# Ledger of designs, part 163: peptides against a protein of PDB entry 4N78

Target 1, 186 residues: chain A of PDB entry 4N78
Amino acid sequence: HFQVICRLLGYQGIAVVMEELLKVVKSLLQGTILQYVKTLMEVMPKICRLPRHEYGSPGILEFFHHQLKDIVEYAELKTVCFQNLREVGNAILFCLLIEQSLSLEEVCDLLHAAPFQNILPRVHVKEGERLDAKMKRLESKYAPLHLVPLIERLGTPQQIAIAREGDLLTKERLCCGLSMFEVILT
Target 2, 155 residues: chain B of PDB entry 4N78
Amino acid sequence: MAELQMLLEEEIPGGRRALFDSYTNLERVADYCENNYIQSADKQRALEETKAYTTQSLASVAYLINTLANNVLQMLDIQASQLRRMESSINHISQTVDIHKEKVARREIGILTTNKNTSRTHKIIAPANLERPVRYIRKPIDYTILDDIGHGVKW

## One batch from the design tools (peptide; made by RFdiffusion4, then SolubleMPNN)

Design b2_p19_3_s3 (from b2_p19_3, 9 letters changed)
Fold by OpenDDE base, seed 4:
Structure b2_p19_3_s3 (fold): chain B 186 residues (1-186), chain C 155 residues (1-155), chain A 19 residues (1-19)
Amino acid sequence: as target 1 above (186 residues)
Amino acid sequence: as target 2 above (155 residues)
Amino acid sequence: SKAFEELIQKVIELALNLF
C-alpha cells in the first residue's frame, strides 16, 4: 500500500504530506499534549521513594499503584491525550514507512537504469577467471546500452541536453545519502 | 507549406472537377457513339470508332484518377510529416516541463532531508541554505535492500 | 490541483489513523 502511495504522490506529493504531518505533530505537541503533560506533572506525587524490596513484588506494585492512582484515573478520564499521542505516533510511523517505500522504489529504479548508465554489477569471479577479463567482457556487453554517449553521438543538441538531465535525475536519489526520518525525529 | 496549399486549393479540387467533367463528357461520347452506330451505313467502321473512343475515354479517366490519387497521397505525406514535427515539438516541451517539475519536487523534498552520514551529534544541522541544492552524496548503492523482496539473489 | 489537494488530505487522514 505504501508503495502505491509513493507512486501516486511522487516526490512533490510526499514532500507536501510530510510537511503537513510535521505541522500537525508540532501543533499536537505544543498544544494539547503539552497541556496534559503539565497537568499530569501537577498531580504527580512530590515524594516517591523506592519502597523496600522486603515488601515483595506485589507490595511494591501496590505502592506504585497507589502513588500513581491519580495519574491513572486522570488518564482514564482524559482519553483525548491518548488519541493525540496516537495521532503523533501514527504520523511518525507513516513517515518512516513512506521513506522506506520510497527508498525501495529508488533502489529499483537505480537497478533498472544501471545497465544504461555504465554501472556494472559486481562480478563474481569464478575460480580461474581473471577479474580484468571478465570486467572487460561485461563492459563490452553493456557498451551499446550506454544511453548518454549514444545520444551524444546520434542525437540533436536538445535531445542530448534532455538525456543528460534525465541521466542526472536518474542517478541522484535520496536513498544515496539523505534521510527524511532523521529530520522528523528532530 | 506552399506545396500543401497548392495541393489543397488547386490541384486536388482541380482534379475532382476534371473527373466530374470527364464523366459528363463520357456520357456525351456514349450518346454520340450510339447515334453514330445507328445512323452509319458502315457499322463496322462505326464500331471501330466506338472502340477507339472507348479506349481513349478509359485511358483519360484512368490518368485523371491516377493523378488525383497521387496528389492525395502527396498531401497526406506532407500532413503526416507536419504532424510528426508537431509531435516531436510537443514531446520535447513535455519532457522539458516534466524535468523541471521533477527538479522542483526534488528541491521541495530535499529541504526535508538530512545527510545520513552526519554523526548522531545532536547538532540540529540547520538544513543547508535553501538555495544550495542538497548535494547528493554519491555513495555506492547498497542493493541488498532488495534481497528481501525478490528471489533472494545474494550479490 | 483540486484533485491533488483532496488526495493529500485523504493521505493525511490515513496517516493519522493508520493504527
Scores: peptide ipSAE 0.220, ipTM 0.697, DockQ to the pose 0.869
Fold by OpenDDE base, seed 5:
Structure b2_p19_3_s3 (fold): chain B 186 residues (1-186), chain C 155 residues (1-155), chain A 19 residues (1-19)
Amino acid sequence: as target 1 above (186 residues)
Amino acid sequence: as target 2 above (155 residues)
Amino acid sequence: SKAFEELIQKVIELALNLF
């Protein structure tokens, strides 16, 4: 699903979505959640000591339940605050997943474009074969596919310009060294 | 353009008119031949003359038709070439627009990115010049991320 | 453009309600 979303939205759509999600998250965190946290801090027991172990787990739980009764029973906490936190979490997860999906798409694009861009894969050399010979064979095999040189030779100046721009855009991907998710976490 | 215009405005219409005129002339020739045959004491000669005129007329018509046809074909070829050129131009514009849109989109999403190699140090180093094309350090594309695609991970 | 905006909105809604 995320792959489909990535394909559908493209870079522009993804950017817009992420920006909006960031706004939403910021709004939630700095607004509603912050307010609830402040309120919770106000009602938090000033002194909450660890009960004696002799009370056992149930007794200890009851103790804390009693101490935090006002917090636990705070209706808006269960409804609004947790919902907002869920939304924040979902937004973060969505961003992560969309980035991952985008990265996969980008890698696929790079892989598909590689033969056309004089990017040769590292070949596994079997015993007895020379790496250089294999690479030379590969180079020879893919040489006719080098798009930019081909267009430079046969194309119009406009086509050459477009080919170069396209080549650059094809080579430059986010997955090559950029992370959106890190920005989202900031 | 000048050639096409000449074909459209002069040669083809002229050829059509010539063909029409030829029809009229052929009718006159036919009448002449008929009358000549009737009036001539030498029917054989008149017949031979008629044959000659018929052959000439047919040749003339054939020539006119051929010329007209060739002009029409030439016209169509020129038009086809013009259409191809227009198509090429449109494609070029389209590609230029697409590239531009892609660049814009990439800039926009790029604003939302940071370098993966950012050291764990919490210092949000504001990328100084947002506008500087992130020098793509050709980190080898780790294609290993695709290794999981083949294993049926339903994402 | 409107369709795109609607799509974006739907994706945002989906994102917020992912889990």
Scores: peptide ipSAE 0.243, ipTM 0.709, DockQ to the pose 0.853
Fold by OpenDDE base, seed 2:
Structure b2_p19_3_s3 (fold): chain B 186 residues (1-186), chain C 155 residues (1-155), chain A 19 residues (1-19)
Amino acid sequence: as target 1 above (186 residues)
Amino acid sequence: as target 2 above (155 residues)
Amino acid sequence: SKAFEELIQKVIELALNLF
C-alpha cells in the first residue's frame, strides 16, 4: 500500500503530505498534548514513595491505582489525549514507512537506469578468471546502451541538453545521501 | 510550404481533371476507330491506325497516372515530414516541462531532508585496558535467611 | 488541482488513523 501511495503522490505529493503531517503533529504537541501534560503534572502526587515490597504485587498495584486515581478517572485523558498521541505516533510511523517505500522505489529506479548510465555491478570473479577481463566484457556488452554518449553523438544540441539534465536527475536520488525521517524527529 | 500548396491546389487537381478528360477523349478515339474500320475499304490500314491510336492512348494514360501518383507520393512525404517535425517539437516541450516539474518537486522534498550521517566507522579503538572480566562468583543465595521473616510453618 | 488536494487530504487522514 505504501509503495502505491509513493508512486501515486510522487516527490511533490510526498513533500506536501509530510509538511502537512508535521504541521498537524506540531499543533497537537504544542496545543492539546501540552495542555494535558500540564494538567497531569498538577494532579500528579508530589510525593510518591515506592511501597514496601512486603505488600506484594497486588498491594503495590492498589497503591499505585490509589495514587493515580485522579489521573485514571480523568475521562478526557483516554478520549482526547490518548487519541492525539495515537495520531502523532501514526503520523511518525507513516512518515517512516513512506520514506522506506520511497527508498525502495528509488533503488529500483537506480538499478534500472544503471545499464544506461555506465554503472556496472561488481561481478564476483570465480576462481581463475581475471576481474579485468570480465569487467571489460561487461563494459563492451553495455557500451551501446549508454544513452548520454549516444545522444551526444547523434542528437541535436537541445536533445543533448535534455539528456544530460535527465541523466543528472536520474542519478541524484534521496536514497543516495538524504534522510527525511531525521528531519521529522527533529 | 509553397510546394505542398501547389501540389494540393494545382498539380493534383489538375492531374485528376486531365485523367477525366483523357477518359472522354479515349471514348471518342474508340468511336472513331470503330467507324473508320467499318467505312474503310482497306481494313488492314484501318487496323494499323487503330493500333497506333491505342498505343498512343495507353501511353498518354500511363503518363497521366504516373504523374498523378508521383505528385500524391510527394505530397504525402512532405506531410509526413511536417508531422515528424511537429512531433519532435511537442516531445521537446513535454520533456522540458517534465524536467522543470521534477526540479520543483525535488526542491520541495529536499527541504524536508538532511544528509545521512555516514556513520564514520569510528575505529572502535579497543580500550587499551581490557577490563578483566570480573569473575561473577555466583554466591549461592542462602534462602535460609528468609526463614525467620515469613509466617512460614515452623516444623 | 482539486483532485490532487483531495488525494492529499485522504492520505493525511489515512496516516493519522493507521493504528
Scores: peptide ipSAE 0.236, ipTM 0.711, DockQ to the pose 0.872
Fold by OpenDDE base, seed 3:
Structure b2_p19_3_s3 (fold): chain B 186 residues (1-186), chain C 155 residues (1-155), chain A 19 residues (1-19)
Amino acid sequence: as target 1 above (186 residues)
Amino acid sequence: as target 2 above (155 residues)
Amino acid sequence: SKAFEELIQKVIELALNLF
């Protein structure tokens, strides 16, 4: 499960994995895949004209099959290239899924932290009720849970510093505006 | 520290010794009272004397026990306070280390990120430049993402 | 940590063989 992987690795582990996967992908692309593509380009017919429609669909297919015979035969001999492409694809998909899972985890963390950080949900206002009154009630209800103000009042200077830093780290998440997948695709 | 040392090395051991000595003395007093009662022709006087010695002995033992108990309690309180201070220190260090590790981790993953709103053309920041202060561009945290998950309201 | 490195390698292997 990708969520478990995200939790186990943390930000550091995820970063390391993604970096290594990028290296692997680069190696595969610049190595076997590149060589395969170059060779295929060399054996590709330079002049492949569209056959006359008079040959019908079977004849046209046979024509192209004949023109591409060397390519097909080469591809069959180089099945390793397809495995490498599979690995590249898997790496990309893995990165995507990890990012999605991480984003979900971050959102959950933000939601769980919200009551302690003076982040209040939008309250549904019924007809005739004042939004301001409901919000004020909600604020009053959760006011004692505000962690940073509580520690500022009761804690030592060191505890206050830690609480502030922790609060900042809790609020700042990748899901708020950052994407890793875009970097992977470049 | 000096108070704890005095309690551990002097007061409590001294109190224990005193209590032990008192035990020995009580045995002697008991023997004396028994013999005095048996040998005395005036049993009433002997009984009164025994009562007096018993009261005195019990009072003395009670005092010794109370003093020792208070000293032990004081010792435990001091030790508990020391342990709490140590715990606080350890917790502070642990939290500091965790925050530091988290900051480092975030920097590492940060180099692999780009802004969602920016065009795909952003330079792949090579992971090797760990030391470049990736100025974490504090983009305003868009909490709107929380609106969709928290209220179950598909916006 | 050796354990961490091993974990990373396992995850990489898993990633490459995901599908």
Scores: peptide ipSAE 0.229, ipTM 0.692, DockQ to the pose 0.862

Design b2_p19_3_s4 (from b2_p19_3, 11 letters changed)
Fold by OpenDDE base, seed 3:
Structure b2_p19_3_s4 (fold): chain B 186 residues (1-186), chain C 155 residues (1-155), chain A 19 residues (1-19)
Amino acid sequence: as target 1 above (186 residues)
Amino acid sequence: as target 2 above (155 residues)
Amino acid sequence: SEAEQKLIKEVIELALNLF
């Protein structure tokens, strides 16, 4: 599903979605969540000592329930705050999953483009075979598929320019060194 | 353009008219040959004359058809060439627009990214100037990411 | 486009309600 979303939105759509999600998250954090946290801090017992172990587990639990009664009651009244926290969490997770899916898509694109860009995989050399010889054979095999050189030979100047730009755009991907999720966490 | 115009406005219509006229003329020739054969006492001579007219008429029609056909083919070739040129131009514009859109899109998403290798300590400086070419750190495509995808041998 | 905006809104709503 995330792969489909990535394909449908493209880079621009993903950017817009992430920006809007960040705005939503910011709004939620600075609004309702902040107010909730402030209120909770005010009602938090200033002094909460550990009850004596002699009261047993039920007594200790009851003690803490009593000490936190106002907080629990407040939390029950402010269930909307938990929903907002859920939304924040979902937004973050969505961004993470989108980034992962986008990275996978980019890798696939790079792999598909590789034969046309003179990018050859390292071939496993069996014992006794020369790596160089195999690589040369592969280069020779795929040489006719090299798009930019082909267009440079047969195409118009405009076509050559477009081919070069397209080649560059194909090679330069976010997955090569950029992360969006780190920005979101900040 | 001048050649195509000449073909469309003069040569092809002219050829069609010539064929139409030839049809009318052939009908007249046929009538003449029929009447001549019926009225002639020398049937052999009349037959030879008919053969001569038939041969001449067929040759003439064949010539007219061939000329017209060649002109039509030439017209179609010129039109096809024009269409190909138009298609090429449209494709060029389309590709240029697509590349531009892609560049814009990449800039937009780029501002939401940071370098993976930057130590946690460095302030994510959002590139202030939107117009700065997101220096894609041309890090060599680390294909090691592909090592976990598929049958690639972990080196 | 309006269609794109609608799609983006739907994706955002989906994102917020993912879990």
Scores: peptide ipSAE 0.185, ipTM 0.701, DockQ to the pose 0.860
Fold by OpenDDE base, seed 5:
Structure b2_p19_3_s4 (fold): chain B 186 residues (1-186), chain C 155 residues (1-155), chain A 19 residues (1-19)
Amino acid sequence: as target 1 above (186 residues)
Amino acid sequence: as target 2 above (155 residues)
Amino acid sequence: SEAEQKLIKEVIELALNLF
């Protein structure tokens, strides 16, 4: 699903969605959640000492339940605050998953473009084979596929310009060193 | 442009008119040949003359048709070439627009990104000035991420 | 476009309600 979303939205759509989600998260955190947290802090017991261990786990639990009764019984906490926190969490997870999906798509694009851009994978060398010989063979095999040089040789100036721009855009991807998720966490 | 215009406005219409005129002329020739044959004491000579006129007429018509056909073909070739040029221009514009849109989109999403370089130091490094081209550290694309998606070419 | 905006809204709603 996330892959489909990434494909449908593209960079532009993803950017817009991410920006809007950030706004929503910010609004939730600075607004409703903050207000609830402040309210909760006001109703928090000023003095909450650890009960004696002699009370056992049930007694300790009961003690804390009693001390936090007002918080536990706060209806809006369950209905509104937790819902908002859920939304925040979902937004974060969504961003993470979108980024992951986008990264996968970008990697796929890079891989598909690689033969056309004179980017050759490192070949596994079997025992007795020279890496250099294999690489040279691969280079020779894919040399006709190098798009930019081919267009530079055969294309119009406009085509050459477009090819170069396209090549650059193909090479420059977010997955090469950029993270959106880190920005979201900040 | 001038050649196409000449073909469309002068040569082809002219050829069509010439062909039509030839029809009229052929009718006259036919009438002449008929009358000549009837009136001539030497029927053989009249017949030979008719044959000559027929051959000439056929040759003339053939020439007119051929000329017209060639002009039409030339017209079509020019038009086809023009269409190809237009197509090329449209494609170029389309590609330029697409590239531009992509650049804009990438800039927008780029604003939402930071460098993955996990500086171990928790120092909230102030986002470096957005304008510095993030030096694409060509981190080797970890292609292992795709190992699960594709039929791994088992070498 | 309006369609794109609608899609974005739907995606946002989906994002907020994933879990």
Scores: peptide ipSAE 0.157, ipTM 0.712, DockQ to the pose 0.868
Fold by OpenDDE base, seed 2:
Structure b2_p19_3_s4 (fold): chain B 186 residues (1-186), chain C 155 residues (1-155), chain A 19 residues (1-19)
Amino acid sequence: as target 1 above (186 residues)
Amino acid sequence: as target 2 above (155 residues)
Amino acid sequence: SEAEQKLIKEVIELALNLF
């Protein structure tokens, strides 16, 4: 599903969605969640000492239930605050999953474009074969597929310019050196 | 452009009219040959004249058809060339627009990105002094120390 | 476009309600 969303939105759509999600998250954090946290801090027991282990697990649980009774009974906490926190969490997870899906798509695009851009995979040479000979054979095999040199030889100046720009755009992908998720966490 | 216009407006219509006129003329020639053969005392001469007219008529029609066909083919070639040029122009514009849109989109998403910290694999310089694994001497846990703390059943 | 805006809104709603 995330792959389909990435394909449908493209770079522009993804950017818009992420920007809007960041705005929503910021609004939730600075508004409703902050207010609830402040309220919770006010009702939080100032001194909550760890009960003695002698009370056993049930007694300790009851103690904490009693100490946190005002917090647990705050009905709006469960309905509104937790819902907002869920939305924030979902937004973060969505951004992560979108970035992962986009990275996969970009890697696929790079792999598909590689033969046309003189990007050759390192072929694992079996023991006894000369790496140089295999690489040379591979280069010769894919040389006719090099798009930019082909267009430079056969194309018009305008076509050459477009081909070079297209080649650059194809090579420059986010997955090569950029992360969106780090910005979101910031 | 002038050549295409001449073909469309003058040469091809003119060729079609000439072919139509030739049809009418052929009908007249056929009538003449038939009448001449019937009325002539010298049937052999009349037949030879008919053969001559037939050959001339076939040659003239063949010429008209060939000229018209060549003009139509030339017209089609010019039109095909114009269409190819238009297609090339449209493709160029389309590609330019797509590249521009992509650049804009990339700038927008780029604002939301930061450089991946290539974690310089700091060569974990193995500290030269391999701290000798302190032999964990399992000191037997003397559990007798706990005997005084537990509400054990004083048998 | 209006269609794109609608799609974006739907995706945002989906994102907020993912879990």
Scores: peptide ipSAE 0.189, ipTM 0.718, DockQ to the pose 0.879
Fold by OpenDDE base, seed 4:
Parts: sequence; structure tokens; C-alpha cells
Structure b2_p19_3_s4 (fold): chain B 186 residues (1-186), chain C 155 residues (1-155), chain A 19 residues (1-19)
Amino acid sequence: as target 1 above (186 residues)
Amino acid sequence: as target 2 above (155 residues)
Amino acid sequence: SEAEQKLIKEVIELALNLF
């Protein structure tokens, strides 16, 4: 599903969606969530010391339940905060999944374009074969597929320009060194 | 352009008119031949004359049709060539526009990106100048992520 | 386009309600 969304939106659509989601997240965080957090901080016990381990896990749990009773009751009464947090979480997850899907598509595109861009696959050398000979063979095999040199030889100046620009756009992908998710987390 | 115009305005219409006139003339010739055969005392001579006129008429019509057909074909070839040129131009414009749109899109999404820190140190160093074109760091792409996709080509 | 805007809105709504 995310792959389909990525294909449908493209770079432009993804950018717009992510920008809008960031706005929504910012609005939720600075608005409702902040207000709830402030309120919760007011009802937090001022002094909450770790109980002695001698009370055991159940006793410690009961202690904290008692200390946080007001918070739990407040949270149960004010479920809107959790809904907003859910939306924030969903937005973040969506961005992550979109980025992952986009990265996969970009990698696939790079892989498919590689033979046409003089990018040779890493060759596993079988025992006894010279790496150099195999590389030369591969170079010779894929040489006719090099698109830009071919167009430079046979094409019009306009076609050459388009081919070069297309080649550049094909090579320059986000997955090579850029992350959107890191920006979202900041 | 001048040749196409001449074909459209002069040669093809002229050929059509000539063919139409030929049709009318053929009818007259047929009537003449029929009457001549009926009125002639020498039926054999009249028949030979009719044969001659028929052959001549058929040859003339065939010539007119051939000429017209060739002109139409030539016209179509010129038009096809023009369409191909137009298509090429449109394709060029379309590609240029698409490239431009892609560049704009790349810039827009680029604003939402930061450089992947390869260093394990999670220091999110915010790039100081957001306005500078984010330089893509070309790192070797690990294609192993595709190993589980499709036919599982192991590199 | 209006269609694109509608699509974007739908995607945003989907994103917010993903889980």
C-alpha cells in the first residue's frame, strides 16, 4: 500500500503530505498535548521516592498506583489526549513507512538504470577467474547500453541535454544520503 | 509548405475536376460510338473506331487516376512528416517540463531532508544553512535490501 | 489540481488514522 502511495504521489506529493503532517503534529504538540501535559504535571506527586525493595513487586506497584492514582484517573477521564497522541504517532509512523517505501523504489530505479549508466554490478569472481578479465567482459557487454554516450554520438544537442539531465536525476536519489525521518524527529 | 499548398489547392482539386470531366466526356464518346455504329454502313470500321476510342478513354482515365492517387499519396506523406515533426516538438517540450517539475519536486522534498549521519553518534547536526542545495552524498547503495523482493537475485 | 488536493487530503486522513 505504501509503495502504491509513493508511486501515486511522487516526490512532489510526498513532500506536500509530509509538510502537512508536520504542521498537524506541531499543532497537536503545541496545543492540546501541551495543555494536558501541564495539567498532568500539576497533579503529579511532588515527592515520590522509590519504595523499599522489601515491599516486593506487588507492593511497589500498588505504591506507584496509589501515587499516580490522580493521573490515571485523569487520563481515563480525558481520553482526548491519547487520541491526539495516537494521531501524532500515526503521522510519524506514516512518514517512516513512506520514506522506507520511497527508498526501496529509488533503489530499484537505480538498479534498473545501472546498466545504462555505466554502473557495473559487483561481480563475484569464481575461483580461477581473473577479476580484471571479468570486469572487462562486463564492460564490453554493457558498453552498448550506455545511454548518454550513445545519445551524445547520435542525438541532437537538445536530446543530449535532456539525456544528461535525465541521467543526473536518475543518479541523484534521496536514499543515497538523505533522510526525511530525521527531520521529522527533530 | 508551398508544395503542400499546391497539392491541396491546385493539383488534387484539378485532378478531381479532370476526372469528373473525363467521366462526362466518356459518356459523350459512348453515345457517339453507339450512334456511329448504328448509322454506319461499314459496321466493321465503326467497331474498330469504337475499340480505339474505348482504349484511348481507358488509358486517359487510368492516367488521371494514377496522377491523382500519386498526388494524394504525396500529400499524405508531407502531412505525415509534419505530424512527426510536431510530435517530436511536443515530446521535447513535454520532457523539458517533466524534468523541470522533477527538479522542483526534488528541491521541495529536499527541504524536508537531512544528511544521513553514517556515524553511530546520533548527533543530529542540523545543517547550518538550509538554503544551500543539499548535496547528495553518494554512498554505495546496498542492494541487499532487494534480495527478498522478487526472484531473490543474490549479488 | 483539485483532484490532487483531494488525494492529498485523503492520504493525510489515512496517515492520521493508520493505527
Scores: peptide ipSAE 0.193, ipTM 0.704, DockQ to the pose 0.878

